Peptides against a protein of PDB entry 3OAK. Designs and how they scored, part 83

Target 1, 145 residues: chain A of PDB entry 3OAK
Amino acid sequence: DDLEQYLDEKILRLKDEMNIAAQLDIDTLNKRIETGDTSLIAMQKVKLLPKVVSVLSKANLADTILDNNLLQSVRIWLEPLPDGSLPSFEIQKSLFAALNDLPVKTEHLKESGLGRVVIFYTKSKRVEAQLARLAEKLIAEWTRP

## One batch from the design tools (peptide; made by RFdiffusion4, then SolubleMPNN)

Design b1_p21_6_s2 (from b1_p21_6, 10 letters changed)
Fold by OpenDDE base, seed 2:
Structure b1_p21_6_s2 (fold): chain B 145 residues (1-145), chain A 21 residues (1-21)
Amino acid sequence: as target 1 above (145 residues)
Amino acid sequence: EKEKEIEELEKKEKEAIEKLK
């Protein structure tokens, strides 16, 4: 119906924005590495984060989020960056919190690749202990019978 | 480097990954 179409369009636009933000940050950091210009700062994901959190936190959007594979973009945002760093602490914390409240199923993990990345966060030495514990909590929830 | 680290962890946590597939 009209509402479903509107919500789909909303989520798909956000998905596109997230993907673009991620790529722009990657490009920025690659250029920083290549040129040595330390003034180049990756800010696109951080700028978009409030909007992402707002959408992910809305219960009425859960089905639309999952059906349109927005979790793929969440996965992309969580991946290590070209300079070897991880996304900001706030990005990690916000996304893990949002994921904890979503009714994520195995099929969503498969089509997004999110499971592998979250496992990475449970073991990486570069992840803050607090966030590693949040990642572990997610894995525990997703692997429940 | 990021891919290398992920691959190593994926190998070690194969059973966990399989449960998420």
Scores: peptide ipSAE 0.082, ipTM 0.711, DockQ to the pose 0.028
Fold by OpenDDE base, seed 3:
Structure b1_p21_6_s2 (fold): chain B 145 residues (1-145), chain A 21 residues (1-21)
Amino acid sequence: as target 1 above (145 residues)
Amino acid sequence: EKEKEIEELEKKEKEAIEKLK
């Protein structure tokens, strides 16, 4: 129906915005590395984060989020950056928190690649211990038989 | 499959770090 279509389009727009933000931050950091210009700061994901969190936190959007594979963009946001860093602490924390409340199923993990990335966070030495534990919690929940 | 993806991420992280050296 019209509402369902509207919600799908809204989520797809957000998905696109997230992907653009991720790429812009990558470009910024690549240029920073290339030029040594320390004034170049990757801020696009951080700027968009409140909107992402707002959407992910809405229970009535869960089906739309999962059906449109928004988790793929979440996965992209969590991937390592060109300077060897990971997304900011706040991005990690916010996303892990939001993921904890979503009814994520195995099929969603497979189509998004999110499970693999979260497992990475349980292993990476660059991840804060508290966030590694959150990642472990998610993995434990998702891998329950 | 999961292992491959994890290895790719680890590789990506390593390569990214190397760019800073």
Scores: peptide ipSAE 0.035, ipTM 0.611, DockQ to the pose 0.040
Fold by OpenDDE base, seed 5:
Structure b1_p21_6_s2 (fold): chain B 145 residues (1-145), chain A 21 residues (1-21)
Amino acid sequence: as target 1 above (145 residues)
Amino acid sequence: EKEKEIEELEKKEKEAIEKLK
């Protein structure tokens, strides 16, 4: 199926872009720590966020997103950064919102590691209360009998 | 398993924060 192939390639390209953006931000922050240059700002994920949100919000891409383990890249984007910070508020909010509308199953959580990271957000004292609640909502939905 | 990974993330966060202090 030409459409299926096209959609797979689209998601895989985005997955690569997300991973690259995450690594570039990590590199930027590591350099900031090493040099003390506070002018170094990690902006690659933020720049790519609109595209990520656009893709995650499309119902017709849900199966392709889940089948290609795009959630692994979502997990990577949510992990703590070298400087101890978490990804920006907007990244957290946008990703949690998008996750709420995806038909995520246990197998997807396991293969991506997303479940463990979202649980982290329910426990972290550095997470905004509204986002912690959203994380809790996700966990509750994913653990329903 | 999940708890161990959470602890590792928390440890990573804590250590990184302490490096900035």
Scores: peptide ipSAE 0.033, ipTM 0.610, DockQ to the pose 0.041
Fold by OpenDDE base, seed 4:
Structure b1_p21_6_s2 (fold): chain B 145 residues (1-145), chain A 21 residues (1-21)
Amino acid sequence: as target 1 above (145 residues)
Amino acid sequence: EKEKEIEELEKKEKEAIEKLK
């Protein structure tokens, strides 16, 4: 119906915006590494984060989020950056919190690749202990019999 | 499969760090 179509389009637009933001940050950091220009700061994901969190927190969007594989973009946002760093603490924290409230199923994990990335966060030495625990919690929930 | 992806991510992270040294 009209509402579903509207919501689908909304999520797909956000998905596209997220992917673009991620790529722009990657490009920025690659250039920073290449040129040594420390004035280059990757800010695109951070700028978009409030919008992402807002959408992910909406209960009425849960089905649309999952059906349109927005979690793939969430996965992309969580991947390591070219300089070996991880996304900002706030990005990690916000996304993990949002994921905790979504009815994520195995099929969603498979089509998004999110499971693999979150497992990474349970193991990486560059992840804050607090966030590693959150990642572990998510994995435990998603792997429940 | 998941383990492979984790290993790849860890490898990427390590390689990126080494490039900074």
Scores: peptide ipSAE 0.030, ipTM 0.587, DockQ to the pose 0.041

Design b1_p21_6_s3 (from b1_p21_6, 12 letters changed)
Fold by OpenDDE base, seed 1:
Structure b1_p21_6_s3 (fold): chain B 145 residues (1-145), chain A 21 residues (1-21)
Amino acid sequence: as target 1 above (145 residues)
Amino acid sequence: KKEEEIEELRKKEEEAIKALK
């Protein structure tokens, strides 16, 4: 199936790009901490965010997204950064919205570690209230009998 | 338009980081 193979390659490429973007931002912030250069700003994830949102919103990509554990990269993007900050409001909002439209199952949460991270967002005092509520909505949906 | 969206996200990223530190 040529289409299926194409979709797999597309998602795996995005997964790699997301992981690279996350690492580059980590490197940038570590360097900022080391040098004190406040002009160093982590921007790789936000540069890639429109592409990520576009892919996550496509119904025909849902199976490929879940089967290739793209949610692991989503989890990585949501983790705290070296300077103690969280991903931008836009990253959080966009990812939570995208997750809401995916048929995420327990097995996907386990293989990605996403469940634990989203729970963190429901409890963290650093998270904006509206985003905490979005996280709570996801947890409620995923734990629904 | 895509470039404008990226620029807006960058600005919000900077603001968010400053606010959380």
Scores: peptide ipSAE 0.074, ipTM 0.669, DockQ to the pose 0.058
Fold by OpenDDE base, seed 2:
Structure b1_p21_6_s3 (fold): chain B 145 residues (1-145), chain A 21 residues (1-21)
Amino acid sequence: as target 1 above (145 residues)
Amino acid sequence: KKEEEIEELRKKEEEAIKALK
């Protein structure tokens, strides 16, 4: 219906915005590596983060979020950056918290690749302990029989 | 040394992010 279509378009627009933000930050960091200009700071994802968290927190959007594979963009935001570093602590914390409240199923993990990335966070030595624990909690929930 | 440099830059980014909140 009209509402469903509206919600789909809303989520797809956000998905596009997230992907653009990620790419812009990647471009910034690649340029920093190339030029050595330490004044180049990747801020696009952080600027968009409040909107992302707001959408992910809406119970009435859960089905639309999952059906449109928004989790793929969430996965992209969590992947290591060109210099090998991880996304900001704030991004990790906010996304893990939001994911905890979504009814994520195995099929969503497969189509988004999110499962593999979150497992990475349970193993990486560069991840803060509190965030590693959040990642472990998600994995435990998603692998529950 | 390379890793240390990356971590220092990450720290600066975290500080900048904190300032936006």
Scores: peptide ipSAE 0.111, ipTM 0.707, DockQ to the pose 0.739
Fold by OpenDDE base, seed 3:
Structure b1_p21_6_s3 (fold): chain B 145 residues (1-145), chain A 21 residues (1-21)
Amino acid sequence: as target 1 above (145 residues)
Amino acid sequence: KKEEEIEELRKKEEEAIKALK
């Protein structure tokens, strides 16, 4: 119906915006590495984060989020950056919190690759302890009977 | 020495994540 189409378009636009933000930050950091210009700072994901959190927190969008594989873009935002660093502490914390409220199923984890990335966060020595615990909580919830 | 080792580890982690795409 009209509402379903509207919601699909909304989520697909956000998905595109998230992917663009991620690529722009990657380009910025690659340029910094290549040129040595330390004034180059990757801020596109941080600027878009409030909108992402707002959408992920709306219960009426849950089905649309999962059906359109928005979790693939969430996974992309959690990947290591060209300089070897992880996304900002705030991005990690906000995304893990938002994921905790979504009815994520095994099929969504497989099609997005999010499951393996969150497992990475439970094992990486570069992740803050409190965020590793949040990642562990998600894994426990996704593997419950 | 340690800094170089950490950097190399970070690169390996990045490549591993990219391989999951």
Scores: peptide ipSAE 0.031, ipTM 0.542, DockQ to the pose 0.047
Fold by OpenDDE base, seed 5:
Structure b1_p21_6_s3 (fold): chain B 145 residues (1-145), chain A 21 residues (1-21)
Amino acid sequence: as target 1 above (145 residues)
Amino acid sequence: KKEEEIEELRKKEEEAIKALK
């Protein structure tokens, strides 16, 4: 199916772009730690975020998103950064909102590692209360019989 | 000091996100 193939390729390209953005930001922050240059700002995820949100919000892409393990890249974007901080509030908020509308199943959580990361957000004292609540809601939905 | 620097970095990132919306 031509459409199916097109959608797969679209999601896989985004997955690669997300992974690259995450790594570039990690590199930037590692260099910041090494040099002390506070002018170094991690911007790659920020620049790509609108595209990520746009794709994640499309109901007709849900199966393609889940089948191609895009959630692995979402997990990567949510992981702690080299300086010990968490991704920006807006990145967290945008991703949690998107996750809330996806039909995520246990198998998707396992293959992406997303479950453990979201659990972290329910427990971390560095996370804003409203986002901790969203994380808790997701965990409750995903563990529902 | 480190905590303040992290907070400043976070704010700059969030401002950039806001500007892209």
Scores: peptide ipSAE 0.102, ipTM 0.707, DockQ to the pose 0.635

Design b1_p21_6_s4 (from b1_p21_6, 12 letters changed)
Fold by OpenDDE base, seed 1:
Structure b1_p21_6_s4 (fold): chain B 145 residues (1-145), chain A 21 residues (1-21)
Amino acid sequence: as target 1 above (145 residues)
Amino acid sequence: KKEKEIEELRKKEEEAIEELK
């Protein structure tokens, strides 16, 4: 199936791009910590965010997204950063919103580690209340009988 | 328009980092 192959390649490329963006931001922040250069700002994830949101919002990509474990990259984007901060408010909000519309199953949560990270957002005092509620909503949906 | 969106997101990123460090 040509379309299926195309979609697989599209998602796998995005997955790679997301992982690279995350690593570049980590490198930037580590260098900032090391040098004290406050002009070093991690911006690779926010630069790529519109593309990520666009892909995650496409119903026809849902199966491909889940089958290729793109949620692992989503999890990576939600993890704490070297400087002790969390991803930007916009990243959190956008990803939680996108996740809300995906037919995520238990197997996807296990293979991506996303479940544990989202639970963290429900408990952390560093997370804005609004975003904690969004995380709680996701957990409720994923644990429903 | 896309560039403007990216710039706005970058500003939010900077603000969030400073706030949550």
Scores: peptide ipSAE 0.103, ipTM 0.684, DockQ to the pose 0.058
Fold by OpenDDE base, seed 5:
Structure b1_p21_6_s4 (fold): chain B 145 residues (1-145), chain A 21 residues (1-21)
Amino acid sequence: as target 1 above (145 residues)
Amino acid sequence: KKEKEIEELRKKEEEAIEELK
């Protein structure tokens, strides 16, 4: 119906914005590596983060989020950066918190690749302990029978 | 090393994030 279509368009626009933000940050970091210009700071994801969190926290958007594979963009935001580091603490914390309240199913993990990335966070030495615990909690929930 | 440099840059980025809030 009209509402469903509206919500789909909203999520798809956000998905596109997230992907663009991720790519712009990657470009910035690659340029920093190439040129050594330490004034280059990747801020696009952080600028968009409040909007992402707002959307992910709304119960009425859960089905639309999952159906449109927004989790793929969430996965992209969590992937290691060109310099081998991980996204900002704030991004990790916010996304893990938001994911905790979504009714994520196995099919969503497969189509997004999010499961493998979150498992990585449970094992990486570069992840803060509190975030590793959040990642472990998510894995435990997602692997429940 | 490179790891220290990355850590310093991440700290700078985190500070910049806080300033945006």
Scores: peptide ipSAE 0.090, ipTM 0.694, DockQ to the pose 0.764
Fold by OpenDDE base, seed 3:
Structure b1_p21_6_s4 (fold): chain B 145 residues (1-145), chain A 21 residues (1-21)
Amino acid sequence: as target 1 above (145 residues)
Amino acid sequence: KKEKEIEELRKKEEEAIEELK
């Protein structure tokens, strides 16, 4: 219906915005690597983060979020950056918290690739202990028989 | 060496992010 269409459009727009933000941050960090200019700070994802968290936290949007594979963009935001580092602590913390409240199923993990990335966070020595534990909690929930 | 440098830069980014809040 009209409402469903409206919600789909909203989520797809956010998905696009997230992808753009990720690419802009990648570009910034690549430029920093090339030039050595340490004043170049990747801020696009962080600027958009409140909107992302707001959307992910709304129960009435869960189906729309999952059906439109917004988790693919979440996965992109969690992937290692060009210099091999991980996204900001704030990004990790906020996304893991938001993911905890979504009714994520195996099919969503497969179509988004999110499962593999979160598993990475459980193993990486670059991840803060508290965030590794959050990642482990998610994996435990998603792998329940 | 490189890993330490990267970590330092990430910390600077974290600080910058905190200042935006």
Scores: peptide ipSAE 0.112, ipTM 0.706, DockQ to the pose 0.733; fails the geometry check
Fold by OpenDDE base, seed 4:
Structure b1_p21_6_s4 (fold): chain B 145 residues (1-145), chain A 21 residues (1-21)
Amino acid sequence: as target 1 above (145 residues)
Amino acid sequence: KKEKEIEELRKKEEEAIEELK
């Protein structure tokens, strides 16, 4: 129906925006690596983060989020960056918090690849302890019998 | 070392993010 279509379009637009933001940040960081210009700061994801969090927090969008595989873009945002570093603390914290409230199922994890990335956060020494705990909580929930 | 440099850059990024709040 009209509402469903509207919501689909909304999520798909956000998905595109997220993917673009991620790529732009990757480009920035790659350029920083290549040039040594430490003034280059990847800010695109951070700029978009409030919108992402807002959408992910909407209960009425949960089905649309999951059906359109927005979690793939969430996964992309959580992946290690070109220099081996992780996305900002704020991005990690915000996304983990948002994910905690979504009715994520195994099928969503498979189609998005999110599971493997979050598992990484439970193991990495680069991850802040509190975020590692959040990641662990997610994994526990997603693997619950 | 490179690891320390990366951490410093991350810190700068975090600071920049905080300024946006």
Scores: peptide ipSAE 0.097, ipTM 0.696, DockQ to the pose 0.757

Design b1_p21_7_s3 (from b1_p21_7, 10 letters changed)
Fold by OpenDDE base, seed 2:
Structure b1_p21_7_s3 (fold): chain B 145 residues (1-145), chain A 21 residues (1-21)
Amino acid sequence: as target 1 above (145 residues)
Amino acid sequence: KEEELEELRKKEEEAIELMKL
C-alpha cells in the first residue's frame, strides 16, 4: 500500500546515504594515506549517525529495515577502515545498541553479512572490551534456543 | 590474519546454523 511504499522508499534512501557515507570516508582515508595530509578526516558516517540511529530505533520501521536489507549497510559501517582502524567508538556502540532491539533473523544475517562482522567484534584485539561484550550479547541473542 | 579470518568465517557459519530466531 501507499504507506509501505513510502517506508520502503525512506529506508532505501537511507541505505544509499549510508553506503555513500561509508565510501566517502574510505576515499578520504585512502587519500590521507596516499598524500600524508593528516588534516583529512573521515566524518561522513559520524555526521549521518544520528539519522541512522533514529531510523533503527523506530519499531514501526523494523520490517521495512529488515526487508530492504538495511543491515547490509550497517555491516558496511562496521567494517575496518583503510588505515586499519575501526569505526568510531560511538558508531560501534550506537549500532550494537540498535541491533539489540531489532528482530533479526538468520536470513537477515546471511543476506547482510552482519553475522561475520559481529563475530569479528567479539574476537578482535582492536575492539574495546565494552563493545566486544555488546557484540557477544548480540551473538547470544541470535543463537538462543 | 588470513587464518584468523577463516576461523571467524567458520564460527559465523556455525553460529548462523544454531540461530533460533
Scores: peptide ipSAE 0.027, ipTM 0.566, DockQ to the pose 0.024
Fold by OpenDDE base, seed 3:
Structure b1_p21_7_s3 (fold): chain B 145 residues (1-145), chain A 21 residues (1-21)
Amino acid sequence: as target 1 above (145 residues)
Amino acid sequence: KEEELEELRKKEEEAIELMKL
């Protein structure tokens, strides 16, 4: 129906915005590495984060989020950056928190690649212990028989 | 480190499949 289509379009637009933000941050950091210009700061994901969290927190959007594979963009946001760094603590924390309340199923993990990335956060020595525990909690929930 | 993620993704692929993730 019209509302369903409207919601799909909104989620797909957000997905696109997230992907653009991620790429812009990558471009910024690549240029920073290339030029040594420390004034170049990757801020696009941080700027968009409140909107992402707002959407992910809405129970009535869960089906739309999952059906449109928004989790793929969440996965992209969690991936390491060109300089080897991880996304900001706040991005990690906010996304892990938001993921706790989504009815994520195996098929969503497979189509998004999110499972593998979250496992990375349970194992990486660069991840804050607090966030590693959040990642472990997610994995435990998702791997339940 | 993207290489670390890639390595872990490869190593965990079989486990993830077995775990039906």
Scores: peptide ipSAE 0.026, ipTM 0.591, DockQ to the pose 0.026
Fold by OpenDDE base, seed 1:
Structure b1_p21_7_s3 (fold): chain B 145 residues (1-145), chain A 21 residues (1-21)
Amino acid sequence: as target 1 above (145 residues)
Amino acid sequence: KEEELEELRKKEEEAIELMKL
């Protein structure tokens, strides 16, 4: 229907914006590594984060989020950056919180690759303990009988 | 690092299989 189409368009636009933000941050950090210019700071994902969190928190968008594989962009945002660092604490915390309230199914984990990344966060020594516990909670919820 | 993610693919597949049960 008309509403469904409108919501699809909104989510697809956000998905594209998220992917662009991630790539711009990668480009910034690659340039920082290449030039040594420490004034170059990757902030595109952080700037877009409030919008992402707002969308992910709305129950009426859950089906549209999952059907359009927005979780692939969430996965991309959680991947390590070129300098070996992880995304900001705020990004990790906000995304894990949002994922906790989504009805994520096996098919969504497969098509997005999100499962691998969240497992990474449960095991990596670079992740803050409190965030590792949030990741563990997600895995437990997704794998419960 | 991306290398760590690749190493965890097997563990993901195991987890996904468990989700189906």
Scores: peptide ipSAE 0.025, ipTM 0.611, DockQ to the pose 0.024
Fold by OpenDDE base, seed 5:
Structure b1_p21_7_s3 (fold): chain B 145 residues (1-145), chain A 21 residues (1-21)
Amino acid sequence: as target 1 above (145 residues)
Amino acid sequence: KEEELEELRKKEEEAIELMKL
């Protein structure tokens, strides 16, 4: 199926782009720590966020997203940064909103590590209350009988 | 990264428990 192949390639390309963006931001922050140059700002994930949200919001891509473990890259984007900070408020909010509309199953949570990360967001006092509530909603949906 | 996240989660959970006492 040409369409199926096209969609797989699309998601895999995005997955690579997300991973690269995350690594570039990590590199920027590590350099900031090493040099003390506070003008160094990690912006790669934020720049790519609109594209990520656009893809995650497409109902016709849900199966492709889940089958190709794009949620692993979502997990990576949600992980703490080298300086101990969390990703930007907008990244958290956008990803949690997008995840709410995906038919995520236990197997997807395990293979991506996303379940563990989202649980962290439900408990962390460093997370804004609004986002903690979104994370809690996700956990509730994913753990339904 | 996963190990670091788990440690942070653990510390946060401990802090929450202490605040509830």
Scores: peptide ipSAE 0.023, ipTM 0.589, DockQ to the pose 0.030

Design b1_p21_7_s4 (from b1_p21_7, 13 letters changed)
Fold by OpenDDE base, seed 3:
Structure b1_p21_7_s4 (fold): chain B 145 residues (1-145), chain A 21 residues (1-21)
Amino acid sequence: as target 1 above (145 residues)
Amino acid sequence: MEKELEELREKEKKAIELLKL
């Protein structure tokens, strides 16, 4: 009860942090495009990535993660950036790896939109072959008959 | 160029939205 609520709040805080990081990176890249200042580099997601991976890797948090729709923030982190690029190789690789160990169900994919984004990664010609294969593996697992 | 890049991003977001699980 109290512990459950505490864990929920922690995950929700992380979710908020992830969303903020994503938006800050978007803002940075938009400003980079606008000003031409090449010193502007989007770093908020990569800074937060270790914490995200740490949380996602904890089996005892799986229910809390899924119940609070943290996968929505994972989806947000995987979406295309203002310059048309995708998040860094490290972000993609880390998130795909973490997703492999989560007991993700169809309902979680629908409420987060993650399924659609991962499908995108299987089709995008801008995705590294290695990561496309990881995305395909996830889709195969999630769409088993 | 900014507009073009924004359009590209929005196009991709739209494509993602149209994808079905």
Scores: peptide ipSAE 0.027, ipTM 0.555, DockQ to the pose 0.037; fails the geometry check
Fold by OpenDDE base, seed 2:
Structure b1_p21_7_s4 (fold): chain B 145 residues (1-145), chain A 21 residues (1-21)
Amino acid sequence: as target 1 above (145 residues)
Amino acid sequence: MEKELEELREKEKKAIELLKL
């Protein structure tokens, strides 16, 4: 119906915005590495984060979020950056918190690739202990019999 | 150093792809 269509379009627009933000940050950091210009700062994801968190936290959007594979964009945001770093502490923390409240199923993990990325966060030596614990909690929840 | 960082990123990306789920 009209409401469902509106919600789908809203989520798909956000998905596109997230993907663009991620790519722009990657481009910025690649240019920083290539040119040595340390004044280049990747800020697109950070700027968009409040909007992402707002959407992910709305219970009435859960089905729309999952059906439109927004978790693929969440996965992209969690991947390592060109300078070898991970996304900011705040991005990690906010996304893990939001994921904890979504009714994520195995099919969503597979189609988004999110499961593999979160497992990475449980094992990487570069991840803060606090965030590794949050990742572990998610994995435990998603693998319940 | 910068080249090493990029290599690290790519290794981690591939590692993620090889994990289950």
Scores: peptide ipSAE 0.029, ipTM 0.563, DockQ to the pose 0.039
Fold by OpenDDE base, seed 1:
Structure b1_p21_7_s4 (fold): chain B 145 residues (1-145), chain A 21 residues (1-21)
Amino acid sequence: as target 1 above (145 residues)
Amino acid sequence: MEKELEELREKEKKAIELLKL
């Protein structure tokens, strides 16, 4: 119907924007490493984060989010960056919080690769303890009988 | 430094890939 079509287009646009933001930040950090120019700051994901959080928090978008594999873009945002760093604390915290309220199923975790990335956050010593606990909470929820 | 940073990223990426859901 008209509403479903509108929501699909909205989510697909956001998915594209997220993927572009991630790539632009990677390009910025690669150039920073290459040139040593510390004024080069990767901020595209941070700039887009409020929009991402707004969309992920809306119950009426849950089916559209999951059906269009937006979680693949969430996974991409959580992966390590070229400079060896992880995404900002704010990105990690916001995404974990948003994921906690989504009816994520095994099929969504498989098609997005998100499950493996969140497991990484439960094990990595570079992750803040607070965020590791949030990741653990998600894994516990997704693996419950 | 550049090489070390890239190696770190690749190691972490590989670790993620090897983990099972």
Scores: peptide ipSAE 0.026, ipTM 0.551, DockQ to the pose 0.038
Fold by OpenDDE base, seed 5:
Structure b1_p21_7_s4 (fold): chain B 145 residues (1-145), chain A 21 residues (1-21)
Amino acid sequence: as target 1 above (145 residues)
Amino acid sequence: MEKELEELREKEKKAIELLKL
């Protein structure tokens, strides 16, 4: 129906915006590495984060989020950056919190690649302990029999 | 340093790809 189509378009637009934000930040950091210009700061994901969190928190969007593989863009946002760093603490925290409330299934983890990334966060020594615990909680929840 | 950081990033990305769900 019209509502379903509207919701699909909404999520797909956000997915596109997230992917663009991630790429722009990658481009910024690559340029920073190439030029040594430390004034170049990657801010696109941080600027978009409130909108992402708002959408992920809407219970009525859960099915649409999962069906349109928005989790692939979430995975992209969680991947290491060109300068070897992880995304900001705020991004990690917000996304892990939002993921905790979604009815994520194994199929969604596979099609998005999110499962592998979250497992990484449980093991990486570069991840803050608080966030590693959140990641571990997610893995435990997703692997429950 | 920049090269080393890039290598670290790529190593981590590769590790993520090798992890099993």
Scores: peptide ipSAE 0.027, ipTM 0.554, DockQ to the pose 0.039

